# Peptides against a protein of PDB entry 4U39, part 102

Target 1, 302 residues: chain A of PDB entry 4U39
Amino acid sequence: SIKVIGVGGGGNNAVNRMIENEVQGVEYIAVNTDAQALNLSKAEVKMQIGAKLTRGLGAGANPEVGKKAAEESKEQIEEALKGADMVFVTAGMGGGTGTGAAPVIAQIAKDLGALTVGVVTRPFTFEGRKRQLQAAGGISAMKEAVDTLIVIPNDRILEIVDKNTPMLEAFREADNVLRQGVQGISDLIATPGLINLDFADVKTIMSNKGSALMGIGIATGENRAAEAAKKAISSPLLEAAIDGAQGVLMNITGGTNLSLYEVQEAADIVASASDQDVNMIFGSVINENLKDEIVVTVIATG

## One batch from the design tools (peptide; made by RFdiffusion4, then SolubleMPNN)

Design b2_p18_3_s4 (from b2_p18_3, 9 letters changed)
Fold by OpenDDE base, seed 3:
Structure b2_p18_3_s4 (fold): chain B 302 residues (1-302), chain A 18 residues (1-18)
Amino acid sequence: as target 1 above (302 residues)
Amino acid sequence: MQKQLFFFVGTAKELLSL
């Protein structure tokens, strides 16, 4: 089974966005130290951590409180993650609960033998230097606790959106990018198809790979597949070129009019931009909600 | 309902040779 665990405010917002977008074939778990915030989760499983430590009042933006809260609730986390083949740990780094608890939860998932993937954000520069420093410590701890860690630099989202985008919309876009990172992988595994992807192949590409980068491209029109692929490999979210990667995961999602020619054209563009000996997994998914859009998601590992 | 059309597992070179 695949489990997605949202940790703290940002992680729980991302999980809510996944549920709203009908991401299929995954179980959702919401984790928080704030009981009021946790009640707003759409997840089937809601877990309050550190109830003795925090009394449900949250971590006070302190990562050490988030860490201790997860340690207090270790047995409850183990029981919730038990029997998962894969665990996504999603969080906004720089806060108290997400920064402190996400590495502890990731380690618990890994110790249970699950393929453990972190999908986390760095805070925007406008959230202040304290959040950036806390995020750096949390990302370092996540890297040791996961098989693959996708880090989304929120400041790069400001290169994709209008500079006049309200702060609230910039946070919603960060939650959407977290959704795209999880969904881009989970749809490859969980979507029924003509050819099923073996979970062993996913393990080969994602196990013990350390840091990963994600690129996203969206396009419409006659050349939409090629344009979406080119946008994905040149995405501002890619802090490095994909030609240095040891593994590439690619998802090509389109509407009911997605052709095999469009899938091949997009895959050839990403393969041509990659190292010739790179291990690639690509998949194509039909999403009836995309109509005329193609979405290409590229994840570069290693 | 989401449906998968196609998957590939292999090298970039193998993909470009198809």
Scores: peptide ipSAE 0.314, ipTM 0.859, DockQ to the pose 0.820
Fold by OpenDDE base, seed 1:
Structure b2_p18_3_s4 (fold): chain B 302 residues (1-302), chain A 18 residues (1-18)
Amino acid sequence: as target 1 above (302 residues)
Amino acid sequence: MQKQLFFFVGTAKELLSL
């Protein structure tokens, strides 16, 4: 089974966005120290952590409180994660709960033998130096606790949105990018197909790979596959070129009109931009909601 | 309903040789 755990405010917002976009074949778990915020989750499983420590009042933007809250609730987390083959841990780094609890939860998942993937954001620079420093510590702790850690640099989202984009919309886009990172991988495994990807192949590419980068490309029109692929490999979210990666996961998602030719064209572009000996997994997914859009998600590992 | 159409597992070189 695949489980997605949203940890703290940002992680829970991302999980809500995943549920709203009908990401299939995954179980959703919302984790928070704030009981009021947790009640707003759309996840089926809601877990309040650190109830004794925090009394449901949240972590006060302190990662040490988030950490201790997850440690207090270890047995509950273990029970919720039991039997997962894969666990996505999603969080906005820089906060108290997400930053502190996500590494603990990830370690619990890993210790249970699940393929553990972190999908986390760095805070925007405007959130201030304190959040950035807390995020750096949380990312470092996540790296040790996961098999693969996808880090989304929120400041790079500002390069792909309009300059007049309200701050609230920039946060919503960060939640959407977190969704795309989880969905890009989960759809390769959980989406029923004519030919199923072996989970063992995903495990080979993602196990003990450390940090990963994600690129996203979206396009429409006659050259949409090529354009989406080119946008994905040149995405501002990629802090480095994909040619240095040891592994590449690619998801090509389109509407019901997605052709095999478009899939191959997009795959060839990504492969041509990668190291020749890179281990690649790609999959194509039909999403009836995309109409004329193609979405290419590239995850570079190693 | 989402459906997977195609997948590949291999090297970039192998993919480009198909």
Scores: peptide ipSAE 0.333, ipTM 0.871, DockQ to the pose 0.821
Fold by OpenDDE base, seed 4:
Parts: structure tokens; sequence; C-alpha cells
Structure b2_p18_3_s4 (fold): chain B 302 residues (1-302), chain A 18 residues (1-18)
């Protein structure tokens, strides 16, 4: 089974966005130290951590409180993650709960033998230096606790949104990018198809790979597949060139009119931008909600 | 309903040779 665990405010907002977008074939778990915030989760499984430590009042933006809260609730986390083949740990780094608890939860998932993938955000620079420093510590701890860590730099989201975008919409876009990172992988595994991806192939590309980068491209019109692929490989979210990757996961998602030709065209663009010997997993998904849009998600590992 | 159309597992070179 695939489990997605949202940790703290940002992780829970991302999980809510995944549920609202009907991401299929995954179980959702919401984790928080704030009981009031946790009640707003749409996840079926809601877990309050550190109830003795925090009394449900949250971590006070302190990562050490988030860490201790997860340590207090270790057995409960183990039981919730038990039997997962894959665990996505999603969080906004820089806060108390997400920064402190996400590495502990990831380590628990890894110790249970799950393929453990972190999908986390760095805070915006405008959130201040304290949040950036806390996020750096949390990201470092996540790298040791996961098989693959996708880090989304929120400042790069400001390059893909309008300059007049309200701050609340920029945070919603960060939640959407977290969704796309999880969904881009989970849809390859969990979406029923004509050909099923072997989970062993995903393990080969994602196990013990450390940091990963994600690119996203969206396009419409006659050349939408090629445009979406070009946008994905040149995405502001890619902090490095894709040709340096040891593994590439590519998801091409379109509406019911997605053609095999469009799929091949997009795949050829990404493959041509990659190292010739790169281990590649390519998948195509139909999502009826995309209508005339194509979404290309590229994850570069290693 | 989401449906998978196609999968490939291999090298970028192998994909470009299809």
Amino acid sequence: as target 1 above (302 residues)
Amino acid sequence: MQKQLFFFVGTAKELLSL
C-alpha cells in the first residue's frame, strides 16, 4: 500500500489539496501537534502527536518540540504506517511540527521497511531568516531519514506565479506543487492501467538516492505535449540540469484526448535532455479533470 | 477515472530507440 503522511500545517494543507484533487490509490494520514488545525484535515486518519508535551496547543514554531512530539507518539506512528510498501512524508519546513516531526516519522517509515519519500518545501525568503535556518536543519535530518527527498524551493514558485499574486495564493501554489510531487509518483504506481509498473523498478530508482529535484510543465494547444515537456525540464523548480541525474521519473498526465504520439513526443524530449545511460521510469496517466491540458512532471534522482 | 496508458522502464537511450 501507499501512504501519504502530512506533517504539520503545510503538510496537512498539501494532503487536503491531494484529497480535493482526488489523488487515487493512496491512504492519507494527517499529523499535527495542534488539535484545532488537525480537525480541519480531510484525511481519514488524523493523528495528534505529543499530546502530553503540547496539550494540543502546537509546537510554538520550535522544531525540538515537533521532534519530541513525534518521539512521544512513536508507537502510534508505527501502527499507522504498518504494512505500507511506500510512504510519502510531506511537510512545510521552517515551522515547529513539520520541521521537527517529519524526520522522525520518515525514519519510522524507513525502519518499517517502506520506501520512504520526503516531499517538502523550503520557506519563502520573506518568512525570515529564522524559518530558513530551521528549514535547513529539518532538510538535513530528512536526508538521513528518507530514501529520496524532493525539496521544493518556495522562492522558485514566485517565478512561476504572477508578481501580483496574493501571499495566500503563493502558499496555495506551494501546496499544489507538493501535491504534484506526490501525485507524479503515486499515479505511476497506484493508477490501474494496461501495464502496471513494478514497484521493484520504483525501488531501484528511488532507494537510497538522497536529494531529488522536480520539474513541472503545463501546456494546452496543438504542441501541448512538447511544450509541457520543455517547461518541465526547464522548470524554475529544477535547481540543477536534468543531465546530471542518475534516475529520472517522468509522468505525463492528460485528459481523455491524450494521444500515444503526444506521450512519445514528451518522453523523447525528456530522454534527449537526460544522460543516455540514466535509469528512466516513464508513465502516462489519464485525468478527466485536465480536459485539454497536459501536465509533465519530472523527478530527477541522484 | 484515472487510467494508465503506457509505461516504460529502461535507459533514456533505450526509450529513444523505440
Scores: peptide ipSAE 0.314, ipTM 0.862, DockQ to the pose 0.845
Fold by OpenDDE base, seed 5:
Structure b2_p18_3_s4 (fold): chain B 302 residues (1-302), chain A 18 residues (1-18)
Amino acid sequence: as target 1 above (302 residues)
Amino acid sequence: MQKQLFFFVGTAKELLSL
């Protein structure tokens, strides 16, 4: 089974966005130290951590409180993650609960033998230096606790959106990018197909790879596959070129009109931009909601 | 309903040789 665990406010907002977009084949778990915020989760499983420590009042933007809250609730987290083959841990780094608890939860998932993938954001520069420093510590702790860590630099989202985008919409776009990172991988595994990916192949590319980068491309029109692939490999979310990666995961999602030619064209573009010896998995997914759009998600590992 | 059409597992070189 695949489990997605949202940790703290940002992680739970991302999980809500995943549920709203009907990301299939995954179980959702919401974790928070704030009982009021947790009640707003759309997840089936809701877990308050650190009830003795925090009394449900949250972590006070302190990562050490988030960490201790997860440690207090270790047995409950273990029971909620039990039997997962794969665990996505999603969080907004820089806060109290997400930054402190996400590494502890990730380690619990890994110790249970799940393939553990972190999908986390760095805070925007406007959130201030304290959040950036807290995020750096949380990302470092996540890197040690996961098999693969996808880090989304929120400031790069501002290169994709209009410069006049309100702060609230920038956070919603960060939640959407977190969704795309989880969905881009989960759809490859959980979506029923003519040919299912072996979970062993996904494990080979994602196990013990450390940091990963994600690129996203969206296009429409006659050359939409090629344009989406080119946008994905040149995405502002990529802090480096994909040619240095040891592994590449690619998801090509389109509407019911997605052709095999378009899938091949997009895959050839990404392969041509990669190292010749890179271990590559690509999958194609039909999403009836995309109509004329193609979405290419590239995850570079190693 | 989402459906997977096609997948590949291999090297970039192997993919480009198909």
Scores: peptide ipSAE 0.322, ipTM 0.867, DockQ to the pose 0.812

Design b2_p18_4_s1 (from b2_p18_4, 15 letters changed)
Fold by OpenDDE base, seed 3:
Structure b2_p18_4_s1 (fold): chain B 302 residues (1-302), chain A 18 residues (1-18)
Amino acid sequence: as target 1 above (302 residues)
Amino acid sequence: GSSYFYVDENTLFILTQN
């Protein structure tokens, strides 16, 4: 089974976005120290952690409180994660609960033998220096606790949206990018397509790989596959070129009109941008909610 | 509907059934 755990406010917003977009084949768990915020989650399983420590009032933007809250609730987290083959831990770094609890939860998942993937954001520069410093500490802790850590620099999201985008919309876009990171992997396993990947293939690419980068491309029209692939490999979310990666995971998602030719065209573009010695795995997924759009997701590891 | 229960003194579960 595949489980997605949203940790803290940002992680739980991402989980809500996944549910709203009908991401299939995964179980959702919402984790928070704030009981009121947790009640707003759409997840089937909601877990309040650190009830003694926080009394449901949240972590007060203190990562140490988030860490201690997860440690207090360790046994319950273990129970919720039992039987998972793969665990996604998603969080917005820089806050109290997400920054502190996500590494603890990730370590619990890894210790249970699950393939553990972190999908986290760095805060926007406008959120302030304190949040950036807290996020750096949380990311460092996550790197040690996961098999693969996808770090999304939120400032790079501003390069793909209007410069005048309101702050609230920027956060919504960050939630959407977190969704795309999880869905780009989970759909390859859980959703039938033209080419399916199994869990063993994903495990080969993602086990003990450390930090990973993600690129996303979306396009429509006659050359949509090629355009989406080119956008993915040149995505602002990629802080480095994919030609230095040891492993690449590619997902091509389209509607019912997605053709084998389009899949081949997109795959060839990504392969051509990669090193010849790279371990590349790709799959294609049919999403009926996509009409004329193709979405290409590239994850570079190593 | 949602069901609320403590699994222990430190953790609250909320189960939502669709």
Scores: peptide ipSAE 0.000, ipTM 0.286, DockQ to the pose 0.018; fails the geometry check
Fold by OpenDDE base, seed 4:
Formats: C-alpha cells, structure tokens, sequence
Structure b2_p18_4_s1 (fold): chain B 302 residues (1-302), chain A 18 residues (1-18)
C-alpha cells in the first residue's frame, strides 16, 4: 500500500489538493498539532499529534514543538503507517508542525520498512529569514530520515507564475507542485496488477538516494509531448541539470488521446538529456481529467 | 490495459491507465 501523510498546514493543504484532483491508489493521512486546522482536512485519516503538549492549539511556528508533538504521538503514527510499502511525507518547511514533525514521521515510516519519500517546500523568501532558517534545519533532518527527499523551492514557483499572481494563488501553486511530486511517483506504481513489480523497480531507483530534483512541464497542441518534456527538463524547479543524476523517474500523463508516439517523443527527449548509464523509469499515465494537456514530471535522484 | 516492458537493462517503460 501507498500512504501519503500531510504534516502541518502546508502538507495538509497539499493533501487536500491531491484528494480534490482524485489522485488514485493512495491512502491519505492528515497530521497536525492544530485541531481546528485538522478538522478542515479532507483526508479519511486525521491525526492530532501532541495533544498533551499543545492542547490542539498548534506549534506556534516552533519546530521543536512540532518535533516533540510527533514524538508524543509516535505509537499512533506507527499504527497509522503500519503495513505501508511506500510512504510519502509532504510538508511545508519553515513552520512549526511541518518542520519539526515531518522528519520524525519520516523516520517512523523508514523504521517500519517503508520506502519513505519526502516531498517538501522551502518557504518563499518573502516569508522571512526565520522561516528560511527553520526550513533549512527541517530539510537537513528530513534528508537523514527519508530514502529520497524532493525539495521544492517556492521562489522558483514564482518564475512559472505571473508576476501579478496574488499571494494566496502562489501558495495554491505550491500545493499543486507538491501534488505533482507525489502523483508523479505514485501513478507509476498505483496501477492494479502491476503495483508490486513497479514498486520494486521504483524502490531500486529511490532507496537511499538522498536529495532529488523535480521538473514539471505542461503543454497543449500538436507538439505538446515534446514541449512538455522540454519544459520539464528545463524547469525552474530543477536546481541542476539532470545529466548528473544516478536515477531518473519520468511520468508522462495525458488524456485519453495520448498516443504512443507522443510518449516515445517525450521519453526520448528526457533520455537524451540524461546520462547514458543512468537508471531510468518511464511511466505513461492516462488521466481523463487532462483532456488535451500533457504533463511531464521528471524526478532526478542521486 | 496497463503494461510494462524493459527497453534496455536500465530503462523500464510502464503504461498505466487510470
């Protein structure tokens, strides 16, 4: 089984976005120290952590409180994650709960034997230096607690949205990028009848790989596959070229009109941008909700 | 339906329908 655990406000917003977009083949868990915020989650499983420590009033933007809250609720977290083959831990770094609790939760997942993937954001620069410093500490802790950590720099999201985009929409875009990071991987292995085999291959690529980079490309029109692939490999979210990666995961998602030719074209572009000796997994996913859009997600590991 | 195949020793191609 695949479980997605959203930790804190940012993680729970991402989980809500995943549910709203009908990401299939995963179980959703929402974790928070704020009971009121947790009540707004659409996840089937909701877990308040640190009830004794915080009394449901949140972590007060203090990562140490988030950490202690997760430690207090360790047994409950273990029970919620039990039996998972793969666990995605998603959070917005820089806050209290997400920054502090996500590494603890990730370690619990890893100790249970799950392939543990972190998908987290760095705060926007405008959120202030304190949040950036807290995020750096949380990311460092996450790196030690996960098999693979995808870090999304929110400032790079500003490069792919209009300059006049309202702040609220920028955060929504961050939630969407988190969704794409999880979905880009989960869709590769969530197919009925192929889950165990596909999971083994994904596990080979993602186990103990440390930090990963993600690129996303979206396009429509006659050359949509090639355009989406080119956008993915040149994405502002990629802080480095993919040619240095030890492993590459590529997801090509389109509507019912997605052709094999388009898939091959996109795959060839990504492969040509990668090292010849890299381990590559290419997934093609049909999502009826995309209609004429193609979404290419590239995850570079190692 | 969903299928998979190896293009080479290091490359797996997966077709998934959701």
Amino acid sequence: as target 1 above (302 residues)
Amino acid sequence: GSSYFYVDENTLFILTQN
Scores: peptide ipSAE 0.012, ipTM 0.372, DockQ to the pose 0.829
Fold by OpenDDE base, seed 5:
Structure b2_p18_4_s1 (fold): chain B 302 residues (1-302), chain A 18 residues (1-18)
Amino acid sequence: as target 1 above (302 residues)
Amino acid sequence: GSSYFYVDENTLFILTQN
């Protein structure tokens, strides 16, 4: 089974976005220290952690409180994760609960033998220095606790949206990018497509790889596959070129009209941009909601 | 609807059934 755990406010917002977009084949768990915020989650399983410590009032933007809350609830977290083959831990770094609890939860998942993938955001620069510093600490802790950590720099999201995008919409876009990171992987395993990935292949690419970069490309039209692939490998979300990556995971998602030729064309472009010795795997997914759009997600590891 | 129960003093489970 695949489990997605949203941790804290940002993580739970991302989980809500995943549920709203009907990400299939995964079980959702919402974790928070704030009981009121947790009640707003759409997840089937909701877990309040650190009830004694916080009295359900949240972590007060303190990562140490988030950490302690997760540690106190370790047994319950273990029970919730039991039987998972893969666990996604998603959070917005820089806050209290997400920053502190996500690494603890990730370590619990890893200790249970699950392939553990972190998908987290760095805060926007406008959120302030304190959040940036807390995020750096949380990301460092996450890196040690997961098999693969995808870090999304929120400031780079501003490069792919209109410059006049309201702050609220920027956060929604961050939630959407988190969704895309999880869905880009989970669909390859859980959703039948033209080419399904073996879980063992995914495990080979993602196990103990540390930090990973993600690129996303979306396109329509006659050359949509090539255009989407080119956008993915040059995505602002990539902090570096993928040519030095040891492993690449590629997802090609399209509508019912997605052809094998388009899949091959996109794969060839990504392969050409990668090292010749790169371990690259790719899968394709049919999503009827995309109609004429193709979405290419590239995850570069190592 | 949602069902609520405490597993311990530090952890609350909420099961939402659609």
Scores: peptide ipSAE 0.000, ipTM 0.290, DockQ to the pose 0.018
Fold by OpenDDE base, seed 2:
Structure b2_p18_4_s1 (fold): chain B 302 residues (1-302), chain A 18 residues (1-18)
Amino acid sequence: as target 1 above (302 residues)
Amino acid sequence: GSSYFYVDENTLFILTQN
């Protein structure tokens, strides 16, 4: 089974976005120290952590409180994650609960033997230096606790959105990027009948790989597949080139008119940008809600 | 080489191994 666990406010917002977009084949778990915020989650499983420590009032933007809250609730977290083959831990770094609890939860997942993938954001620069420093600590802790860590630099999201984009929309876009990170991987393995085979391949690419890079490209028109692929491999979300990656996961999502030729063309572009010895897994998904749009997500590991 | 296979009506997988 695949479990997605959203930790804290940012993580739970991302999980809500995943549910709204009908990401299939995964179980959603919402974790928070704030009981009121947790009630707003759309996840089937909701877990309040640190009930004794926080009394449901949240972590007060203190990562140490978030950490202790997860430690307090370790047995409950273990029970919720038990039997998972893969666990996605998603959080917005820089806050109290997400920053502190996500590494603890990730370590629990890893200790249970699950392939553990972190998908987290760095705060925007405008959120302040304190949040950036807290996020750095949380990310460092996540690196030690996961098999693969995808870090989304929120400031780079500002480069792909309109300059006039309201602040609220920028946060929504961060949630969408988190969604794309999870969905880009989960769609490759959540397909009925091939879970074991596909999971083994994904595990080979993602196990103990540390930090991963993620790129996203979107395009329309006659050359949409090629353009989307080119945008993905040159995405501002990529903090480095993918040519040194040991593994690549690519997801191509299109409408009902997505052709095999387009999938192949996009895959060839990504392959050409990668190391010759890289292991690559490519998946294509039909989304009936897409018309002429193609979305390419590239995740590079190693 | 690359291997291509459909896993369902909506999902195509391409595995490339060098």
Scores: peptide ipSAE 0.011, ipTM 0.347, DockQ to the pose 0.157

Design b2_p18_4_s2 (from b2_p18_4, 11 letters changed)
Fold by OpenDDE base, seed 4:
Structure b2_p18_4_s2 (fold): chain B 302 residues (1-302), chain A 18 residues (1-18)
Amino acid sequence: as target 1 above (302 residues)
Amino acid sequence: SMSYEYLDDRHLFIKTSN
């Protein structure tokens, strides 16, 4: 089974976005120290952590409280994650609960033998230096606790949205990028496409790889596959070129009109931009909601 | 100890009380 665990406010918003977008084949768990915020989760499983420590009032933006809350609730987290083959831990770094609890939860998942993938955001620069410093600590802890850590720099999201985008919409876009990161991987396993991958394929690329970067490209029209692939490899979310990656996981998602030719064309573009010795795995997914759109997601590991 | 509260038929709230 694949489990997605959203940790704290940002993680839970991402999980809500995943549910709203009908990401299939995964089980959702929402974790928070704030009981009121947790009640707003759409996840089937809602877990309040650190009830004694916080009394359900949240972590007060203190990562140490988030950490202790997860430690307090370790046994319950273990029970909720038991039997998972793969666990996604999603959080917005820089806050209290997400920053502190996500590494603990990730370690629990890893200790249970699950392929553990972190998908987290760095805060926007405008959120302040304190959040950036807290996020750095959380990311460092996550790296030790996961097989692969996808870090999404929120500042790069600002490069792909309109300059006049309201702050609330920028956060929604961050939630959407988190969704895309999880879905880009989970769909390869859980959703049938033209080229299906098994869990073993994904495990080969993602086990003990440390940091990863994600690129996304979306396009329509006659050259949509090539355009989407080019956008993915040049995505602002990629803080480095993919040519230095040791492993590449690629998802090519389209509507019912997605062709094998388009899949191959996109794969060839990504392969050509990658190192010759790269271990590349690609899959295709059919999503009827995309109609004429193609979405290419590239995850570069190593 | 875990307390289980069903918010509805599809949502389980797990409150952890150690």
Scores: peptide ipSAE 0.188, ipTM 0.804, DockQ to the pose 0.016; fails the geometry check
Fold by OpenDDE base, seed 1:
Structure b2_p18_4_s2 (fold): chain B 302 residues (1-302), chain A 18 residues (1-18)
Amino acid sequence: as target 1 above (302 residues)
Amino acid sequence: SMSYEYLDDRHLFIKTSN
């Protein structure tokens, strides 16, 4: 089984976006210290952590409170994660609950033997220095607690959106990128495509790899596969080129008209941009909602 | 609908039923 845990406000917003986009084959768990925020979650399983510590009022932007809250609720977290083969831990780093609790939850998942993947965001620079510093600490803690940590630099989102994009839309886009990170992996396992991967394939690429980078490319029309692949490998979300990666996981998602030729074309482009000795795996996914659109997701590990 | 279960003073589980 695959479980996705949204931790704190940002993580829960991402989980809501995943549910809204009908990401299939996963169980959703919402975790928060804020009971009111938790009530807004669309997840089937909602868990309030640190009830004694916080009284449901949240972590007050203090990561130590988030950490202690997760520690307080360790047994319940273990029970919720028990039996999972893979666990995604998603959070917006820089806040209290997400920053503090996500590493604890990730460690619990890892200790249970699940392939544990963190998918987290760094705050926008405009959110302030305090948030950036807290995020750095949380990311460091996550790195130790997961098999693979995908870090989304929110500032890079500003490079792919219109300059007049409202702040709230920028945050929504961050939630969407988190969704894409989780879905880009989970669909390879849970959703049939032209080329299917199994959990063992994904585990080989993601186990004990540390930090990872993600690139996304979207295109339509003729040569859409090639264009999407080129966009993915040159994505602003990639803080470094993929040619230095030890492993590459690629998802080619298209509508019902996605052809094997397009899948191969996209894969060839990503392979050509990768190191010759890279362990690259790729899968395809059919999503009827994409119509003429192809989405290529590349995750570079190591 | 949502169901609420208090396991103890520290933990609240909310389950959404479809």
Scores: peptide ipSAE 0.047, ipTM 0.488, DockQ to the pose 0.017
Fold by OpenDDE base, seed 3:
Structure b2_p18_4_s2 (fold): chain B 302 residues (1-302), chain A 18 residues (1-18)
Amino acid sequence: as target 1 above (302 residues)
Amino acid sequence: SMSYEYLDDRHLFIKTSN
């Protein structure tokens, strides 16, 4: 089974976005120290952590409180994650609960033997230096606790959206990018396509790889496959070129009209941009909610 | 509907049945 655990406010917002977009084949768990915020989650399983420590009032933007809250609730977290083959831990780094609790939860998942993937955001520069410093500490802790850590720099989202995009919309886009990171991987296992992958294939690329980069490209029209692939490998979310990656996981998602030719064309473009010795695995997914769009997601590991 | 289960005095589980 695949479990997605959203930790804190940002993680829970991302989980809500996944549920709203009907991401299939995964079980959702919402974790928070704030009981009122937790009640707004759409997840089937909601877990309040650190009830004794915080009395459900949240972590007060203190990562140490978030950490201690997860430690207090360790046995219950273990029970909730038991039996998972793969665990996604998603959080917005820089706050109290997400920053402190996500590494603890990730370590619990890893100790249970699950393939543990972190998908987290760095805060926007406008959120302030304190949040950036807290996020850096949390990301460092996450790197030690996961098999693969995908870090999304929120400032790079500003390069994708219009310059006049309101702050609230920028946060919504961050939630959407978190969704895309999780869905781009989970769909390869859980959702049928033209080319299916198994869990073993994904595990080979993602097990004990440390930091990873993600690129996304979306296009429509006659050359949509090629355009989407080119956008993915040149995505602002990629902090480095993919040619240095040891492993590449690629998802080509389209509607019911997606052709094998388009899948191969996109895969060839990504392969040509990668190192000759790269271990590249690609799959295709059919999403009936897509009209004429193709979405290419590239995850570069190692 | 939501069901509430206290596993202990420190932990609350909420299960939503759809």
Scores: peptide ipSAE 0.050, ipTM 0.528, DockQ to the pose 0.017
Fold by OpenDDE base, seed 5:
Structure b2_p18_4_s2 (fold): chain B 302 residues (1-302), chain A 18 residues (1-18)
Amino acid sequence: as target 1 above (302 residues)
Amino acid sequence: SMSYEYLDDRHLFIKTSN
């Protein structure tokens, strides 16, 4: 089974976005120290952690409180994650609960033997230096607790949206990018396509790889596969070129009209941009909601 | 220990306690 666990406000917003977009084949768990915020989650399972420590009043933007809350609730988290083959831990770094609890939860998942993937955001620069510093600490802790950590720099989202985009919309886009990161991987396992991957294939690329970069490209038209692939490898979300990656996981998602030739074309472009000795795996996914669009997601590891 | 509360037909609230 695949479980997605949203931790804290940002993580739970991302989980809500995943549910709204009907990401299939995963079980959702919302975790928070704030009971009121947790009640707003769309997840089937809502877990309040640190009930004694926080009395359900949240972590007060203190990562240490988030950490202690997860530690207090360790046995219950273990029970909730038990039997998972893969666990996605998603959080917005920089807050209290997400920053502190996500690494603890990730470690619990990893200790249970699950392939543990972190998908987290760095806060926007406008959120202030304190949040950036807290995020850095949380990301460092996450890196040690996961098999693969995808870090999304929110400031790079500003490069793909209009400069006049309201702050609220920027956060929504961050939630959407988190969704895309999880879905780009989970669909490879859970959703049939033209080229299917098994869990073992994904595990080979993602086990004990540390930090990863993600690129996304979307295109339509006659050359949509090539354009989407080119956009993915040049995505602003990629903080570095993929040519140094040891492993590449690629998802090519299209509608019912997606062809094997398009899949191959996209894969060839990504391969050509990668190291000659890269271990690249790619899968295809059919999403009936995509009409003429192709979405290429690239995850570079190592 | 865990306490369980159904918020609605689709949401299970799990409150963790020691």
Scores: peptide ipSAE 0.198, ipTM 0.811, DockQ to the pose 0.016

